# Peptides against a protein of PDB entry 2FGR: the designs that were tried, part 110

Target 1, 331 residues: chain A of PDB entry 2FGR
Amino acid sequence: SSVTLFGIVDTNVAYVNKDAAGDSRYGLGTSGASTSRLGLRGTEDLGGGLKAGFWLEGEIFGDDGNASGFNFKRRSTVSLSGNFGEVRLGRDLVPTSQKLTSYDLFSATGIGPFMGFRNWAAGQGADDNGIRANNLISYYTPNFGGFNAGFGYAFDEKQTIGTADSVGRYIGGYVAYDNGPLSASLGLAQQKTAVGGLATDRDEITLGASYNFGVAKLSGLLQQTKFKRDIGGDIKTNSYMLGASAPVGGVGEVKLQYALYDQKAIDSKAHQITLGYVHNLSKRTALYGNLAFLKNKDASTLGLQAKGVYAGGVQAGESQTGVQVGIRHAF

## One batch from the design tools (peptide; made by RFdiffusion4, then SolubleMPNN)

Design b2_p15_6_s2 (from b2_p15_6, 12 letters changed)
Fold by OpenDDE base, seed 4:
Structure b2_p15_6_s2 (fold): chain B 331 residues (1-331), chain A 15 residues (1-15)
Amino acid sequence: as target 1 above (331 residues)
Amino acid sequence: SLEELLKEALEELYA
């Protein structure tokens, strides 16, 4: 058996020009290029091609030294794996997010990521962004000539909010083709939650694809998220993303990503464009910079996620510019 | 077609 301690400390200086009051925010933020984390993982060979595993991972907040505490909310799984694939028990990325966020060139963190995996409807569930789930059982297939899949189910454990009685239940999965430079995936998920104390289904469909041309990579996402409410109508968001990345000078990477969030319930769009650069000082240490512009139209109030500085919304129809400059260190 | 498959999947998911 083996046990590995691992982690990332990613801390930045961040600036956004507008908060909810129209004022600028700036300071020291976290997780601009990669989510800061501390984890333990290990495997045990059980023989016959069967392995047991564990994974415990929590987020690190370098700006305040984890003043709010430390937990393993990122992942806390035990697993069995073999020729059949892998079964995981415990809190983890749900299969849909695990696969489909891989097409996000900004690693689902900082001010530049695809923000489609979001609680669009003031859902009252803890994980209504569709990223992770408690009480999760997941299964991931091996790769069969490029084809692979993942499936998951999370128990609600009779959690109730208001009149909703299945809060936290997740069912979902993806099918994918990963072969050489090409990756493509389709994900479907439903999560039960509550909005205003009423049972609501969060339905999600996501299509992702990427192609690595060697000199550059192109990546895209198409997503529809629908919070289906019995009363008040559905809250639907169509999210689109297109990104490109390219190596620079053998030690750097430049990224450009555009996203559109068409928020149907408020008939409002938001446009996000982000330019990022990562400079590798070593295999483990990098400098990075992100520049993001978010344009809200009409009633849209989306804000860039400058974690540790400001991650709230802005006034309706306002634009926000964000900057992050930081250090990422992996160990 | 992929579009039809997606539509069917959406219909099943949202039904």
Scores: peptide ipSAE 0.008, ipTM 0.516, DockQ to the pose 0.011
Fold by OpenDDE base, seed 2:
Structure b2_p15_6_s2 (fold): chain B 331 residues (1-331), chain A 15 residues (1-15)
Amino acid sequence: as target 1 above (331 residues)
Amino acid sequence: SLEELLKEALEELYA
């Protein structure tokens, strides 16, 4: 039996040149390179190759000391693992997001990440961004010569919003090939939610791939999200990402990532480009800087996610520039 | 365009 306390404190100074009023915002933000977190995890060997595990993890907000409270909403699982793979019970990343966000070179964090995993339709469910789920059962296969898969189901427990009576139900999974420098995966998911008090299906398909050339890594994502509504038509977004990273001087990493969000319901696109640098001062401590540019077209109002400073939208058709400079420390 | 091709591919996979 083992128990490990672990965490990351990532805090930055952040700036965005436009908020919803067209004004700049700046201050101390959180989670620019990695999501700040505190967790406990452990395993117990049950013999015969079977292990029990637990994982409890919550987000840390260093700028305000978790003024809104602390919880284990990042992950709260108990698991069994062995030659058959791993079964998890409890709130966690859904299998699709767990696998497919791994292709995001900005680790789904800060102002530079792929923002496709999003609530595109003002869905009223708690996790309509498709990232995590309550009441989740997950299964992950072993790796078989590179091939692996994950599946998940979340119970709705008769959660109702308006006339929708199955809100929070999730079903999804991925298949992947991970071998040496190559990674590729396909993910499919459906969540039951509500929009405007009416039952809505959030369907998601995501393709991801990366290749490590040694001198550089390329990564890409293709995603479609569709909120299927009975009234008002579907809300569909096609999201694309291409990124590259390279080691610098043995202690640093430079990242460049582009994303396009084609928001079909409003016939509007948004373009995101981010340059990032991480400098490792030690195994545990790094400095980082991110520079991001987001260009909204037409009715698009997307904003960069400078958590702790400003994560809201901008005026339709406006562009936003963001900067983060911070410290990441792992413990 | 590549974008159009990718969109079509995604739509076909989703249909």
Scores: peptide ipSAE 0.007, ipTM 0.524, DockQ to the pose 0.011
Fold by OpenDDE base, seed 1:
Structure b2_p15_6_s2 (fold): chain B 331 residues (1-331), chain A 15 residues (1-15)
Amino acid sequence: as target 1 above (331 residues)
Amino acid sequence: SLEELLKEALEELYA
């Protein structure tokens, strides 16, 4: 058996020109290019093409040295794999987010990522952003001539909030085609939660696609998230993303991504544009810079996610500009 | 529209 220790430390200087009070925020932030992490993983060959695996991973906060503690909330799985694919038991990315966030050119972190995977409705469940789940069983198929799929179910374990039962139950999956330069996926998920103490279903559908032209890559996402409340109207958001990336001089990568968040419940849109650059100093170390602009219309109050500095909202209809400059080191 | 298509898909799966 083998055990591998791995991780990323990503720390930056970040600035946003506007918080909820209209004031600027700046300081040392984390996870601007990749989420900082510490993990352990390993596999055991059981013979006959069967393998056992484990994966334990937690987030690192370099700015404060994990003052709030360390846990394995990113992933804590045991698995069996073989020609049949892989079965995982434990907290992990749900299959839908695992596949569909792969089309985000900003790696689902920092001030530039697609923000569609979000708790749009003040859901009271811990994972109402649709990214991860507790008590999760997942299955991933092999790739069959490009076609592949993933499925997941998370047990609620009779968790209640207010009058809502079955809180935390997840069911979802994706189908995909991955062949050469082309990737395309469809994901569907439902998570049971509560809003205002009342039972609510978080329904999600996401389409993703990318194509690598060699000189550049294009990527796109189309998503609808709907919190279907037992009492009250649905809270629906349509999110759109289009991005492009290109290698620069053999040592760098430039990225440009646009996203639109159409928040139907408040009849308000937000526009996000991000320019990013990564410069590889080595295989393991990179410098990076991100510049993001977020324009809220009408009642929209979205904020850029400058983790460690400011990740809150802004006043309704206000715009926000953010900058991150940092170091990413992998080990 | 895209919204209508997405809505229809969600309703068919989760209604």
Scores: peptide ipSAE 0.007, ipTM 0.507, DockQ to the pose 0.010
Fold by OpenDDE base, seed 3:
Structure b2_p15_6_s2 (fold): chain B 331 residues (1-331), chain A 15 residues (1-15)
Amino acid sequence: as target 1 above (331 residues)
Amino acid sequence: SLEELLKEALEELYA
């Protein structure tokens, strides 16, 4: 058996030019390039190609020393794996987010990531962003000549909010083709939640693809989220992303990513463009900088996620510029 | 526009 202690401490100086009041915010933030984390993981060889595993991981907030405490809400799984693939029990990334966020060149972190995996409808469920789930069972296939898949189900355990009686239920999965420089995936998911105390289904479809040309990588996402409400109509968002990355001088990486969020329920679009650079000082330590611009149109109020500094919205139709400069250290 | 075409395609796929 093995046990590995691992983690990332990522802390930055961040700035956004507008908050909800139209004022600038700046300070020390966290998780600009990668989410800061502390974890333990291990495996046990059970023989015959079967392995047991565990994974416990929680978020670290370097700016305040985890003032709100520490937990293992990032991942807390026990697993069996072998030639059949892997079965996981416990809180984790849901299969759809695990696979489809891999096409985000900003690693679903900081001010530059694709923000499509979001609670678009003031859903009252704990994980209405479609990223993780409690009470989750997941299965991941091996790679069969490029083809692979993942499936998951999360129990609601009769959690109720208002008149909704199945809050937290998740069912979803993806199919993918990963071979050499090419990756492509289709993900489908449904979560049961509540909006305004009424049962609501969060449906999600996501297409992703990337191609590594060696000198550069291209990546794209196409997503629709739909909160199906019995009263008030559906809340639908179509999200699009296109990004490129390239190595620089053998020690760095530059990234450029554009995203469009078409928020149908409010007939409003938001445009996001982010330029990022990572400079590797070593295998474990990097400096990074992100520059992001978010343009809201009409009733859109989206804000960049400068965690630890400001992650709220802005006034309707306002644009926001964000900067992060930081250090990432992995151990 | 490409955006409109993609939206329509996505809606068709998700219908």
Scores: peptide ipSAE 0.007, ipTM 0.539, DockQ to the pose 0.011

Design b2_p15_6_s3 (from b2_p15_6, 12 letters changed)
Fold by OpenDDE base, seed 1:
Structure b2_p15_6_s3 (fold): chain B 331 residues (1-331), chain A 15 residues (1-15)
Amino acid sequence: as target 1 above (331 residues)
Amino acid sequence: SLKELLEEFLKELYA
């Protein structure tokens, strides 16, 4: 048996040139290259190829020392694994997000990540961004000649919001092909939520692919998110992402990623382009810089997610520029 | 059902 304490402290100086009032914001932010975290994990060999596992992980906010507290909302699972794969019980990334966010070259954090996994419709559920779920059972297959899959179900436990029942129920999964330089995946998910106190289904389909050429990696995502409302019509967003990364001088990595968010309900698009660089000072410590541009058209009000500084929206049709420069340390 | 959901998504994907 083993128990491992692990973590990342990632803190940055961040700047955005516009907030909702049109004013600049700057200060000390967190999680610009990787999400800051503290975790415990371990395994027990049960014999016969069967293992038990646990994983407890929470987010760290270095700028304020976790003033709002610490929890294990990132992951709190117990598992059994073996030649059959892995079964997990507990709050975790849902299978769809776990797999499909892997194509995001900015690691689903900071000002540069793909923002498709989002609550596009003011959903009232706690996890209406489609990233994690409470009361989750997940199963992940082994890799069979490249083919693999993951499935999940989250119990709603009769949670209600307004007239909506079954809030928090999730069902979803992915199929993938991972072989050598190639990765490709299809993910499907539905979760039950509420909008305006009324039952709403959040449906999500995501295609992802990447190819590692050695000298560079290309990655892409295609996603549709649809909040299906009984009254008021559907709120649909089509999100697209294309990115490239390359190692630099054996000690660094440069990343460039573009995303388009076509928000159908408001007939408005947002364009995001991010340039990032990570410089490894050691195996465990890196410096990084991100430069992101977000252009909102028409009624779009999206904002870059400079966690700890400003993560809100901007005025409709306004553009936002963001910068993060920081230190990432892993232990 | 998951099958019905898949069919719905496929329809939307090609629309």
Scores: peptide ipSAE 0.011, ipTM 0.555, DockQ to the pose 0.011
Fold by OpenDDE base, seed 4:
Structure b2_p15_6_s3 (fold): chain B 331 residues (1-331), chain A 15 residues (1-15)
Amino acid sequence: as target 1 above (331 residues)
Amino acid sequence: SLKELLEEFLKELYA
């Protein structure tokens, strides 16, 4: 058996030029290049190709020393794995997000990531962004000549909000082809939630692909998220992302990513463009910088996610510029 | 249904 303590401390100085009042915000933020975390994981060989595993991981907020506390909400799983693949029990990334966020060149954190995995409809469920789930059982296949898949189900455990009686139920999965420089995946998910106290289905379809040319990598995402409501109509968002990354001088990586969020319910679009650079000082320590532009059109109020500084929205139709410069250290 | 979602998504992609 083995037990590994691991973590990342990622802290930055961040700036956004507009908040909801039109004022700038700046200060010390977290998780600009990678989500800061502390975790424990381990495996036990049970013989015959079977292994048991555990994984406990929580987010670290270096700016305030986890003033709000520490938990294992990032992942808290026990697993069995073998030739059949892996079964996990416990809170985790849902299979769809686990696979499809891998195409985000900004690692689903900071001011540059794809923001499609979002609660677009003021859903009242705890995980209405479609990223993680409580009470989750997940299964991941082995890779068969490139083909692989993942499936998950989360129990609602009769959680209710208003008249909604299955809040937190998740069912979803993906199919993928991962072979050499190519990765492509299709994910489908449905989560039960509530909006305004009424039962709502959060349906999600995501297509992702990437290709590593060696000198550069291209990545893309296509996603539709639909909060299906009985009253008030569906809240639908189509999200698109295209990104490129390239190694620089053997010690650095430059990233450029564009995303479009077509928010159908308000007939409004938002455009996000992010330039990022990571400079590796060592295997464990990096400096990084992110520069992001978010243009909201019409009624769109999206804001960049400068965690620890400002992650709220802006005024309708306003644009926001964000900067992060920070240090990432892994241990 | 998820099938319906897929169909809608595909329609929008090709529109």
Scores: peptide ipSAE 0.035, ipTM 0.776, DockQ to the pose 0.011; fails the geometry check
Fold by OpenDDE base, seed 2:
Structure b2_p15_6_s3 (fold): chain B 331 residues (1-331), chain A 15 residues (1-15)
Amino acid sequence: as target 1 above (331 residues)
Amino acid sequence: SLKELLEEFLKELYA
């Protein structure tokens, strides 16, 4: 058996020109290019092509030294893998987010990422952004000539909020084709939650695709999230993303990504455009910069996610500009 | 159901 200690420390200086009061915010933030993390992982060869594994990973907040504590909420799994694929037990990325966020050129991190995986409806569940789940069983197939899939189920364990009695239940999965320069995936998920103390289903469908042309990569996402409520009507958001990335000088990467969030329940749209650059000083250390613009229309109040500085909303119909400049170090 | 969700999404995509 082997045990590996690993991690990333990513810390930045961040600025946003507007908060909820219309004032600027700036300071030291975290996780601008990659999520800062500390983890332990290992595998044991059980013979016959079967392996056991474990993975424990928690988020690091370099700006405050994890003042809120440290946990393994990013991932805490035990697994078996072999010719049949991989089965995981424990808190993890749900299969849909694990696969479909891979098309986000900003790696679901910082002020530039696709923000579709979100709690759009003030859901009261802990993971109503559709990213991770407690009490999760996941299965991932091998890759068969490009075709692959993942499935997951999370137990609610009779968690209740208000009158909702199945909070935290997740069922979902994806099918994908990954072959050479092409990747394409379809993900479907349903999570049970509560809104206003009432049972609500969070339904999600996501399409993703990317193509690597060598000189540049194109990537796209189409997503619908629907919080189905018995009272008050459904809260539906259609999210769209299109991005491009290209290597620069053998040591850098430039990224440009656009996203549109059509928030149907409030009949309001938000537009996001982000320019990013990563400069590799080594295999383990990089400098990066992100420039993002978020335009809210009508009743939309979305804000850029400058973690550690300001991740709240803005006034309805206001625009926000954000900047991050930081260092990422992997060990 | 997930099937109904897919059908609804496709309907909206083509509308």
Scores: peptide ipSAE 0.009, ipTM 0.598, DockQ to the pose 0.011
Fold by OpenDDE base, seed 3:
Structure b2_p15_6_s3 (fold): chain B 331 residues (1-331), chain A 15 residues (1-15)
Amino acid sequence: as target 1 above (331 residues)
Amino acid sequence: SLKELLEEFLKELYA
């Protein structure tokens, strides 16, 4: 058996030019390039190609030393794996987010990521962003000539909010083709939640693809998220992303990503463009900088996620510029 | 559309 202690400490200086009051915010933030984390993981060879595994991982907040405490909410799984693939039990990324966020060149972190995996409807469930789930069982296939898939189910355990039952139930999965420079996948998911104390289904469909040309990588996402409410109509968002990355001088990487969020319920769009650079000082240490611009139209109030500094919205129709400069260290 | 098909599928899955 093996036990590995691992982690990332990512801390930055961040700036956004507008908060909800129209004022600038700046300070020391966290998780600009990668989510800061502390984890324990291990495997045990059980023989015959069967392995047991565990994974415990929590988020680190370097700016305040985890003032609110530490938990394993990022991942807390036990697993069996072998030629059949992998079965996981415990809180984790749901299969859809695990696969489809891989096309986000900013790794679903900082001010530059694709923000489609979001609670678009003030859902009252804890994980209404569609990223993780409690009480999750997941299965991941091996790669068969490029083809692979993942499936998951999370138990609601009769959780209720208001009159809504089955809150927290997740069912979803993806199919993918990963072969050499090409990756493509389709994900589908539904979560049970509540909005305003009333039962709501969060439906999500995501298509992703990327191609690595060696000198550059292109990546794209197309997503629809729909909160189906019994009263008040559906809250639908169509999200689109296109990005490119390229190595620079053997020690750096430049990234450019554009996203469009078409928020149908408020008939409003938001445009996001982000330029990022990572400079590797070593295998484990990097400097990085991100520059993001978010343009809200009409009633849109989206804000960049400068974690630790400001992650709230802005006034309707306002634009926001964000900057992060930081250090990422892995151990 | 694929989207419509998938939405219907999800509806059936939870009916």
Scores: peptide ipSAE 0.028, ipTM 0.663, DockQ to the pose 0.010; fails the geometry check

